# Designs tried in a protein design run: peptides against a protein of PDB entry 3PUK. Part 27

Target 1, 227 residues: chain A of PDB entry 3PUK
Amino acid sequence: ERGLKSVVWRKIKTAVFDDCRKEGEWKIMLLDEFTTKLLSSCCKMTDLLEEGITVIENIYKNREPVRQMKALYFISPTPKSVDCFLRDFGSKSEKKYKAAYIYFTDFCPDSLFNKIKASCSKSIRRCKEINISFIPQESQVYTLDVPDAFYYCYSPDPSNASRKEVVMEAMAEQIVTVCATLDENPGVRYKSKPLDNASKLAQLVEKKLEDYYKIDEKGLIKGKTQS

## One batch from the design tools (peptide)

Design b1_p16_2_s3 (made by RFdiffusion4, then SolubleMPNN; from b1_p16_2, 5 letters changed)
Fold by OpenDDE base, seed 3:
Structure b1_p16_2_s3 (fold): chain B 227 residues (1-227), chain A 16 residues (1-16)
Amino acid sequence: as target 1 above (227 residues)
Amino acid sequence: KLDLSGLSFTLKVPKY
């Protein structure tokens, strides 16, 4: 029996730390709000030291330059986090670090990606998307990171219908990242009454699972599992 | 099997 936390850590180690590891090299790691919670849920500081991280910094804070060291940005693909990165490497100011490795926790929109390319592409050694947009709580429990999800899902105001759809989409995407991390393609069950929220979410999840496992990261097709 | 019968921020995954 494998715990969800250990699976998540193994995925991060493989996708992030092993990907940018260089013998004898230490890096500064920059985290945002989500990735701080994520790492705190599945590893210890000693684990990060073993992976070549000397210092952890909050990306939102004003930081002093360490120009001789490379930086590992493990951040969510949000305008806020990207803007903070751009302040570190933008053309209008001296760069804070020697170079950057960027790992996004989910799909980075083209608008944000293009903004990065236009401003500081020469400073970036690696830019990769990983698919971990959830927080492992226990061996079989995870939480989602969708702002105002409760409010929009249960709002009686018809004017919030479009926002509810956006929230449901985000939830479905994050659920699929759980399945991907566990290497599962489950059948989805739900209760349709009294509200149709569960039904709508189930449909979105099923569709996204189909799309994801049509061609996986290895170019393989995976059928439904019994999970 | 993924059970979405209770829409919440916290979901349960199968044992493995």
Scores: peptide ipSAE 0.044, ipTM 0.495, DockQ to the pose 0.151; fails the geometry check
Fold by OpenDDE base, seed 2:
Structure b1_p16_2_s3 (fold): chain B 227 residues (1-227), chain A 16 residues (1-16)
Amino acid sequence: as target 1 above (227 residues)
Amino acid sequence: KLDLSGLSFTLKVPKY
């Protein structure tokens, strides 16, 4: 019925909640804009309670310390979200929680990772990247959350060319996370008219799929699937 | 097969 939603939830459950689960322990979960949408799309509050989450907080908001509880940060690897995390653990006096488990929805750039490592390493119990950068809508439908994607992709202004490339790169990355979540390495189909956007995006997706599936978790190469 | 023809975008709007 909700095939993609169920798969996404199962992936999050396995990669995040099961990974940091401790029997009898409750955690506060910190979400950003994207992960709020993501979880809202594939689970209910009752599901999160079952996974040991007592309270969900917005990472961007000012929050009262709960120093006796550990925090689960399920966030995107953005400067904004990382900065909010750093404010929570930047100093002993500023620590809002007992410790942190960090799960990024995508690859965390080295610059951000190094910043975290330099300032908050002792507070971090786990740091993991999970490759889910899309919102499931239906069994076979997902949405990509790329700011200003429509504007830049269809802008005739040459000054937007560089931004268009950035947007397409982000879209391609998110698409690959769909494939990864579904354990698929598909051939890519597209319509090239009237603009070449689809062609460019397809090329980016193909390249990223190739990179992603060079070696799987077992050290094997995954061939193309029929999807 | 991945069909990119049906892509749906979620645009972020500035928070006020």
Scores: peptide ipSAE 0.038, ipTM 0.469, DockQ to the pose 0.087; fails the geometry check
Fold by OpenDDE base, seed 4:
Structure b1_p16_2_s3 (fold): chain B 227 residues (1-227), chain A 16 residues (1-16)
Amino acid sequence: as target 1 above (227 residues)
Amino acid sequence: KLDLSGLSFTLKVPKY
């Protein structure tokens, strides 16, 4: 039996902390809004200490330099979070930290990645995408972080159609990260009525699942699971 | 199986 919280924590431990671990080295960890919630949902501060994190800082806040320490950025691939990172390392003379390890919770768009590469590449020791874009609430329950998703999904206003698509895509992506985290490639079912939202979301999820497992971290395709 | 019928922002993942 494996609860979702435990699975998420184990994945983070393996994909993030173990990946950048150096014996005897402490790091400052920078979190954004999402990753703060994520870690809060699946671990305690003591757990983070055990993983070599001495201090947790909010990436959005102005912080004093700690130039002798490396920083672990566990952040979402958003312009806001990336911009904050860039401010930390954009100038050689004003680097906040000794070096950076960056772990994105999801796919980082090329535009953001290129921006990072252009300005801060020398400061980055590691950059990975770990594909956890959900928050475990219970053993089998997770939440999505898609602002205004409810409003746009159920808006009868045609003017919201484009935004509805955006939120549907975001939801689908996050659902796929759940599946990936659980190592599942489920068959997707949905209730069609009264709206086609479930159908649309299902299609998006199916497509993204296919894409993900076609080019997953192992480079292998995973067949449909019974879930 | 993933059931999206409820379209909840808090989703339950069934275990089989």
Scores: peptide ipSAE 0.035, ipTM 0.468, DockQ to the pose 0.172; fails the geometry check
Fold by OpenDDE base, seed 1:
Structure b1_p16_2_s3 (fold): chain B 227 residues (1-227), chain A 16 residues (1-16)
Amino acid sequence: as target 1 above (227 residues)
Amino acid sequence: KLDLSGLSFTLKVPKY
């Protein structure tokens, strides 16, 4: 039986490690808060060593330069993580690493992408989005990482309506990455609760699934699955 | 099918 953890690891291995692998080359891997949790949930240190990672560093912390080694940035597309990357490569004379491979866990906004391109384009060997924005817990269980989701989703204060919408959109995006990882295009079902949260979230998920599966990698439309 | 009957930060997916 395939567990969700195994599926996630396989996707990361294929999309990230195999993509940037060079024979005999070791890399330093930089992680942020989310990707630290993600990798911890689906692999071991020995697995990372086998993929050519010699050292894992937190992108938020001050680090000593290792100019002879290339760096693998596996990070979320957030201003905080991007700013940390830019600090590593922003100065031509004081680059922390030889070069960078960047893999984002989700869609990188154009504003952030342009900022990277303008400042560090020559140092980047690869930049890719892999669309994994969830944490596998068990074979069939995953968690979402949306800050303050509980507060805004269950807030009775109407002034929080706009924030609630933003949170629900983020949750929907993460749910779609689960479906994508599993190669599923499910029909979405919900039960009405005292709050209309479930119905709103369902609609957002359906819309985003439609957008995601409008065309597959081969140019084909993926129909609804039985899940 | 994806069941969103309850909002949870820990969700279950169908067996595959």
Scores: peptide ipSAE 0.041, ipTM 0.494, DockQ to the pose 0.173; fails the geometry check

Design b1_p16_2_s4 (made by RFdiffusion4, then SolubleMPNN; from b1_p16_2, 8 letters changed)
Fold by OpenDDE base, seed 2:
Structure b1_p16_2_s4 (fold): chain B 227 residues (1-227), chain A 16 residues (1-16)
Amino acid sequence: as target 1 above (227 residues)
Amino acid sequence: RLDLSGLTVKLVVPKS
């Protein structure tokens, strides 16, 4: 019954803010482009204040050190965002914040994770993946953040085939985060005409759903829901 | 149920 925005906010509150909350402690929160949009879609600044966030900073911008405060990084697992994080903590003498809590919106590739671990593991108090890679728009409407998805998916140029695959994988992954957020394991339907894009996307989604629910934290396999 | 038409995505959740 609750709108998708409320569900998303509740998940973020539980998975991120409650996880790193300490009574009386304020944190600086670092956001990237996606998480800025995400939070803007499902909460207000007053909500963030209630969760112990004193100020929000853009991770991509140069920022002055606030060495006495811990930082909450709510970011996408991208090279750009990770590199910005590493700049904040890469040097012991130049640490911008007291410590870091990192929450990724999606699965962090091993290459990026290893890079973080190698350079600044001692500064990290938490590192989790929360699996929210979509923007809630309305009660049952969401958007995906896949740049140029339309162009590549419908491009007749064979040179774009590899990029099309990447885009479809990204879309499928984000769709699965919607299902996970709603605790749904739906059956997938598709219309194949005029292109096979829907069929391919459906297959990717089904596979990723299986993978996600097969390895659920409690070791329980969630069967298909009526969705 | 997840319905895909082209690249339009619709998730239908039955009312409990």
Scores: peptide ipSAE 0.049, ipTM 0.611, DockQ to the pose 0.076; fails the geometry check
Fold by OpenDDE base, seed 3:
Structure b1_p16_2_s4 (fold): chain B 227 residues (1-227), chain A 16 residues (1-16)
Amino acid sequence: as target 1 above (227 residues)
Amino acid sequence: RLDLSGLTVKLVVPKS
């Protein structure tokens, strides 16, 4: 009865491992900082072995080529992670692996996607976005991954205003991934404090929920749930 | 139900 952890693992198994599974084939899996934490929170190494993963590598580290094996990239759609991927496949003569399957934990901006397409399209067998941008901690508890959120949200320095907006947007996106994972479309409530952070975040979440649930996977409109 | 208070986020979800 792992609750949220079980749901997250089941989603990853279906969206990632089942999607690229080939009988008898082993893959190397590349992880970044976030996905390392994510998988550590909801699975064991034995689980990954059962899914055809032979070795896990850190995408940020320099790695020796294993040219006969395909690589599964489970990474965040960030410039840093994408740049590391491009280093692995950007050179036609020095590919690290046989081919790549890419699964992003969230929406990949067009700028990053186009950069990948322009340089590595022939090496990519699959590119998919999943919607899991949170860490399950307990059966009903999750953690957002937004570095320095506290600092920027409460900064008295006007120069940080732009960064505060970016942080708020990131938080809202991650909250929506929790809702999507649980198949919930909750009503959003907030308590006002001296700052309008809660109000701003609530508005962003509501907007993104509306966009996400405009049409569900079956082409139907999903109504609000009681969560 | 999703409750927000500043940076605090609480979502009550059903147990599986």
Scores: peptide ipSAE 0.048, ipTM 0.603, DockQ to the pose 0.123; fails the geometry check
Fold by OpenDDE base, seed 4:
Structure b1_p16_2_s4 (fold): chain B 227 residues (1-227), chain A 16 residues (1-16)
Amino acid sequence: as target 1 above (227 residues)
Amino acid sequence: RLDLSGLTVKLVVPKS
């Protein structure tokens, strides 16, 4: 019916909302730029209300404290989003919410995770990575959130090589989250062009797929699928 | 099947 959008929503519902659900409890949900787009792509406000979300707030904005309510942070594991979270809970006297449930859209680097633990561990009821780092557009279409990807990937300037690698890594990771979300371990193929971008990306994706499916989200080893 | 052509990524998913 909604294809990829439905799959994404079901995964979010299971991994996020069901995970922190308490009967009769309402939460404030904090979103960043990516997760705003993500949820907008696969659900409606009514869906979020049904999941116990009373208010959606932008994590980047100044917000009034609602100290009696718990907050659901559905955010990307970026310094910017993490810093905003830390501002919400970094001081006992300045805590904006009663407690936090944190769900990262992807792997949270240890540096960021440790920073959170060092300052806000007592405020955190849950911290989980859900591995959805893409935006479903259509039943079979998704977009990646990698700023300046086109520029660096096709830059003729050798000085951009390092950044190109970073971009490729990010793209590969996000592609793998699509596969994980769909429970697929696809064969990767590419068409060579004058630039080796496709080859490099393919190699990165293959490697990350291998790493991911050493043990999948359910603790199982998955072989290659026919996708 | 995951097809790559430059930065264009196509994931052919039979389940979809």
Scores: peptide ipSAE 0.044, ipTM 0.583, DockQ to the pose 0.103; fails the geometry check
Fold by OpenDDE base, seed 5:
Structure b1_p16_2_s4 (fold): chain B 227 residues (1-227), chain A 16 residues (1-16)
Amino acid sequence: as target 1 above (227 residues)
Amino acid sequence: RLDLSGLTVKLVVPKS
């Protein structure tokens, strides 16, 4: 039996590092807020060095160009992270790195993808979406990262209803990434509370699980697992 | 098994 942290690390190693590895090549890795937490939760700096990462940089910070090195962007598919990437490779300024490998932690919306394609597609050697949008804490524990989730989910203000829905969907998406990472299609259970947050979240998760497991890698439908 | 209560999420995966 292996803990969630090790499973996550192995998936990242396979999906990201092995995917862009070239013998003898070192890369600079760019992380955002989420992926910093993610990698910190499941690996050490020495592990990253073994994967050919020489330096880790925060994508949000101003950075000096290292034009002779390729960059590995492991980032969330958000406007903020994408904009930072575009500043590194856009036509507005000299590109900071030799080329880019981009790995998104989740599905990248077409709007963001098209923005990247229109601006700096020639600089991109690889663009891939993985499906890890959670932070492993221990063998069976993980943490979601949805800003202001508590506030909006429990807000009595009706004006926050639309934001609450967005937050709930984000949470559901992240939960499904846990299931996907573990290759599980669990039954979803919830306890009713005065607030219907649990039931709403459960419905969203069930729907997204159904969508995700419509067709597996072998073209088969994955049934529900005992969980 | 995925258990939800409010914003608390618990995924129970069978141990191997």
Scores: peptide ipSAE 0.048, ipTM 0.597, DockQ to the pose 0.120; fails the geometry check

## One batch from the design tools (peptide)

Design b1_p17_1 (made by RFdiffusion4)
Fold by OpenDDE base, seed 2:
Structure b1_p17_1 (fold): chain B 227 residues (1-227), chain A 17 residues (1-17)
Amino acid sequence: as target 1 above (227 residues)
Amino acid sequence: EVEEELEEVEERNKEFF
């Protein structure tokens, strides 16, 4: 059985690298904080070199223009990452790269997508969502990169209730991407005590899984797996 | 809503091709 790391790598290879591959073409890859962690968890630099990546750059850092090369942006659909991308292509005279391939780790909100479309559509060769919003830690262990999740989930302060819901939704979405990556439609099991957090999260995951598999292009509702 | 969102994602992917 291939561990979660290898499954994630295979998905990234297929969805990102194979999608934008051109024979003899090298690209610069731009990563954000999450995708840096993600790739570090499931591949080596040698693997990226084999996929035609010559240089990896942090999207948040100031970078020298390499106008003759295309850039592969593997980034989270956040305002921060998108704004950094837009700065690279905002000026017609000062584009940092020849063109862009954009791969989002998750669903890109319409507001961000429209902002990209309005600003630099002519520079974009690909824009895709790959739905990998988790970090594989071990063969059967993953983490969710949700800031302050612990605080909001377990805060006794009622003022955090709305933030708790947002965090729970984000976690549920990420868990669905794990299931999608594994091609699994599991039954969700949880411990109900002492708090209802696990129950609430389970319900959100189940709902989102149902929604995800209803839309599967194959028109086949995937039955529950034994996982 | 989710169907519309996925159709929109597919349409979005088509807009850049």
Scores: peptide ipSAE 0.029, ipTM 0.474, DockQ to the pose 0.092; fails the geometry check
Fold by OpenDDE base, seed 5:
Structure b1_p17_1 (fold): chain B 227 residues (1-227), chain A 17 residues (1-17)
Amino acid sequence: as target 1 above (227 residues)
Amino acid sequence: EVEEELEEVEERNKEFF
């Protein structure tokens, strides 16, 4: 039980399943592409059954309504995932499920949050952001699952500069979620050559770690962990 | 900014209830 996978599973169990658990209640769980990979990396179907999940569905696929059951949406705060959620609850007459519990893997932008609030607030029982934006591979290995990150980080095309910054910000946020999951505030080390990409990313991570631990859930300023 | 973001997240969690 000492690996990153176990830590991630325990965090999901506490932050998601325990938060919405009701005795004797089964839920349908809706996943997107990222959360499918995430759960597949750290749990088994038997684990989800023990947490009161009867069926797992892909949020992007057409699904039959199960109006008597509540749905647990464990999704990324993306326009695509949010739009799929809104289609499930956008019509009062065509609600696919009884109610929704929404858990975002990261910070949900105000634009998406307001869109949800305006469309289906009465159907939502819980909306929570869970800072888990990485996939555990091994005890000490994770992936960020950022499409095109390689292309934008290493593109020689100056027109990609703004996109490179956005991708680096996203990667830095995801790395901070790893640190938060481990309850660690590490010093960041990087190779400065041949490109400055690693230096830029490290600076972003350090800044975001400082910001995160200044205002952690415990209100504690956590010093740097010797790693 | 981050205090405001956490207050906003806490407020967001409360706004649905």
Scores: peptide ipSAE 0.019, ipTM 0.481, DockQ to the pose 0.119; fails the geometry check
Fold by OpenDDE base, seed 3:
Structure b1_p17_1 (fold): chain B 227 residues (1-227), chain A 17 residues (1-17)
Amino acid sequence: as target 1 above (227 residues)
Amino acid sequence: EVEEELEEVEERNKEFF
C-alpha cells in the first residue's frame, strides 16, 4: 500500500520499534491521547504484536506495576505526558517498569527534557524525537491535532492575535513533519481570500521547510520538488 | 532557529544513547 498511512506506519516502525527492538523481548507500550489516535489511524493490534508489544496502556491512567518488563513510551512532549512518565519512575522503590524507552512525537522543550534527565535518567534506555505530529486519515489526507485552532484562526477578537500566531506556528510545524515524512519539499499553494490566514500559514510552512531541508543529513539544501 | 533546534535535538538524542 502506497498511502500516507503506510508511510507513517513504516516511519514509526523504523524510528521507534526497530530502534528499541531486542530479540525475544516483549514491551509494554504507553500512549497518550495523540499517539493513541496516531497508531489507531495507521496500524492494528496485530501489527504491534509483531513488533514485540504485548500490552498497550494509557499513560494518564493508573496502572499496576509490571517491574520485570520494559516500557516503551510513545508520547507527545507535553507537561501532562511527561509528568505521568515521571510518576512511573520518580521513586526508586515504586518504579512501575524495569526501564523506559521514550519516543517523542515532536521536539521536546529543554525544560521538560531536563526535568526527565534530573529525575529518572538511570531508568531511561532511549530518548528520541521522531517528528510525527499529524494523523493520517486517508491515502492523501491528514489532520492536525491543534486544539482550538479554528477558534484562534477565525476569532474576531484582537486579544487572540498572539494565540493565533502560536497556533499557526504549531500547524506549520506539523505540516513540515508531513513533508518530512513523505521526503518532499513541495511548493506551497494557498487561497489568499477572504482572510490572510492561509497566506500567513503558507509563509510559515515555507520558512520552516527551508530551515528543515538546510539541515539534512548531507548538509545539502534539498531543492523544491515539482508540484 | 529551526536549524539550531534540529541540531540541538540531534545532540540530545546523542547524549542519551
Scores: peptide ipSAE 0.020, ipTM 0.485, DockQ to the pose 0.116
Fold by OpenDDE base, seed 4:
Structure b1_p17_1 (fold): chain B 227 residues (1-227), chain A 17 residues (1-17)
Amino acid sequence: as target 1 above (227 residues)
Amino acid sequence: EVEEELEEVEERNKEFF
């Protein structure tokens, strides 16, 4: 049985490394907090070396320029990660690397995408969304790494209702990326009691799965890595 | 090298436009 970790690694290998691979070319890879956890869960440093990655750097840290090397950004589509990327290429004087390949773990909002285009388009060679926004823990277990999800989902405070919805949406999106990674469109089962949280999440997942596969069938997914 | 750079630019353009 192919463990979830191996499936995730294979997807990353195909969607990221094979997509930007050039024979004899080494890249610096930039990771954020999420992608650090993700890669740590499904590969070893030796695997990354085999994929042409010489150095792994944290995108949030100040880094010395390596202007002769291209950079592979494997990052979440967050303002924080994007802003760090933009600082690496935002000015000619601040350009840290030769060029960038950007692979987002999930859908990049148009606002962030447009910000990138406006600032750094000339430095970017690739910009793709790979739709892996979960961390494989075991062969059949994953985590979503949604901050405060438990608190907002189970808070009795009505003031948290809007935040609960946001968290539920985020979790649903991440679950869809699991399904997409597995190439599955499952029926969602949940326990309806004592709270409706599971029901709400299930409905969101089902809706997003439907939307995802409808978009996929139409070839309208932005930045989809064509296999 | 030049051809590869052109291919990269073309692919970039496909992604951004």
Scores: peptide ipSAE 0.014, ipTM 0.439, DockQ to the pose 0.088

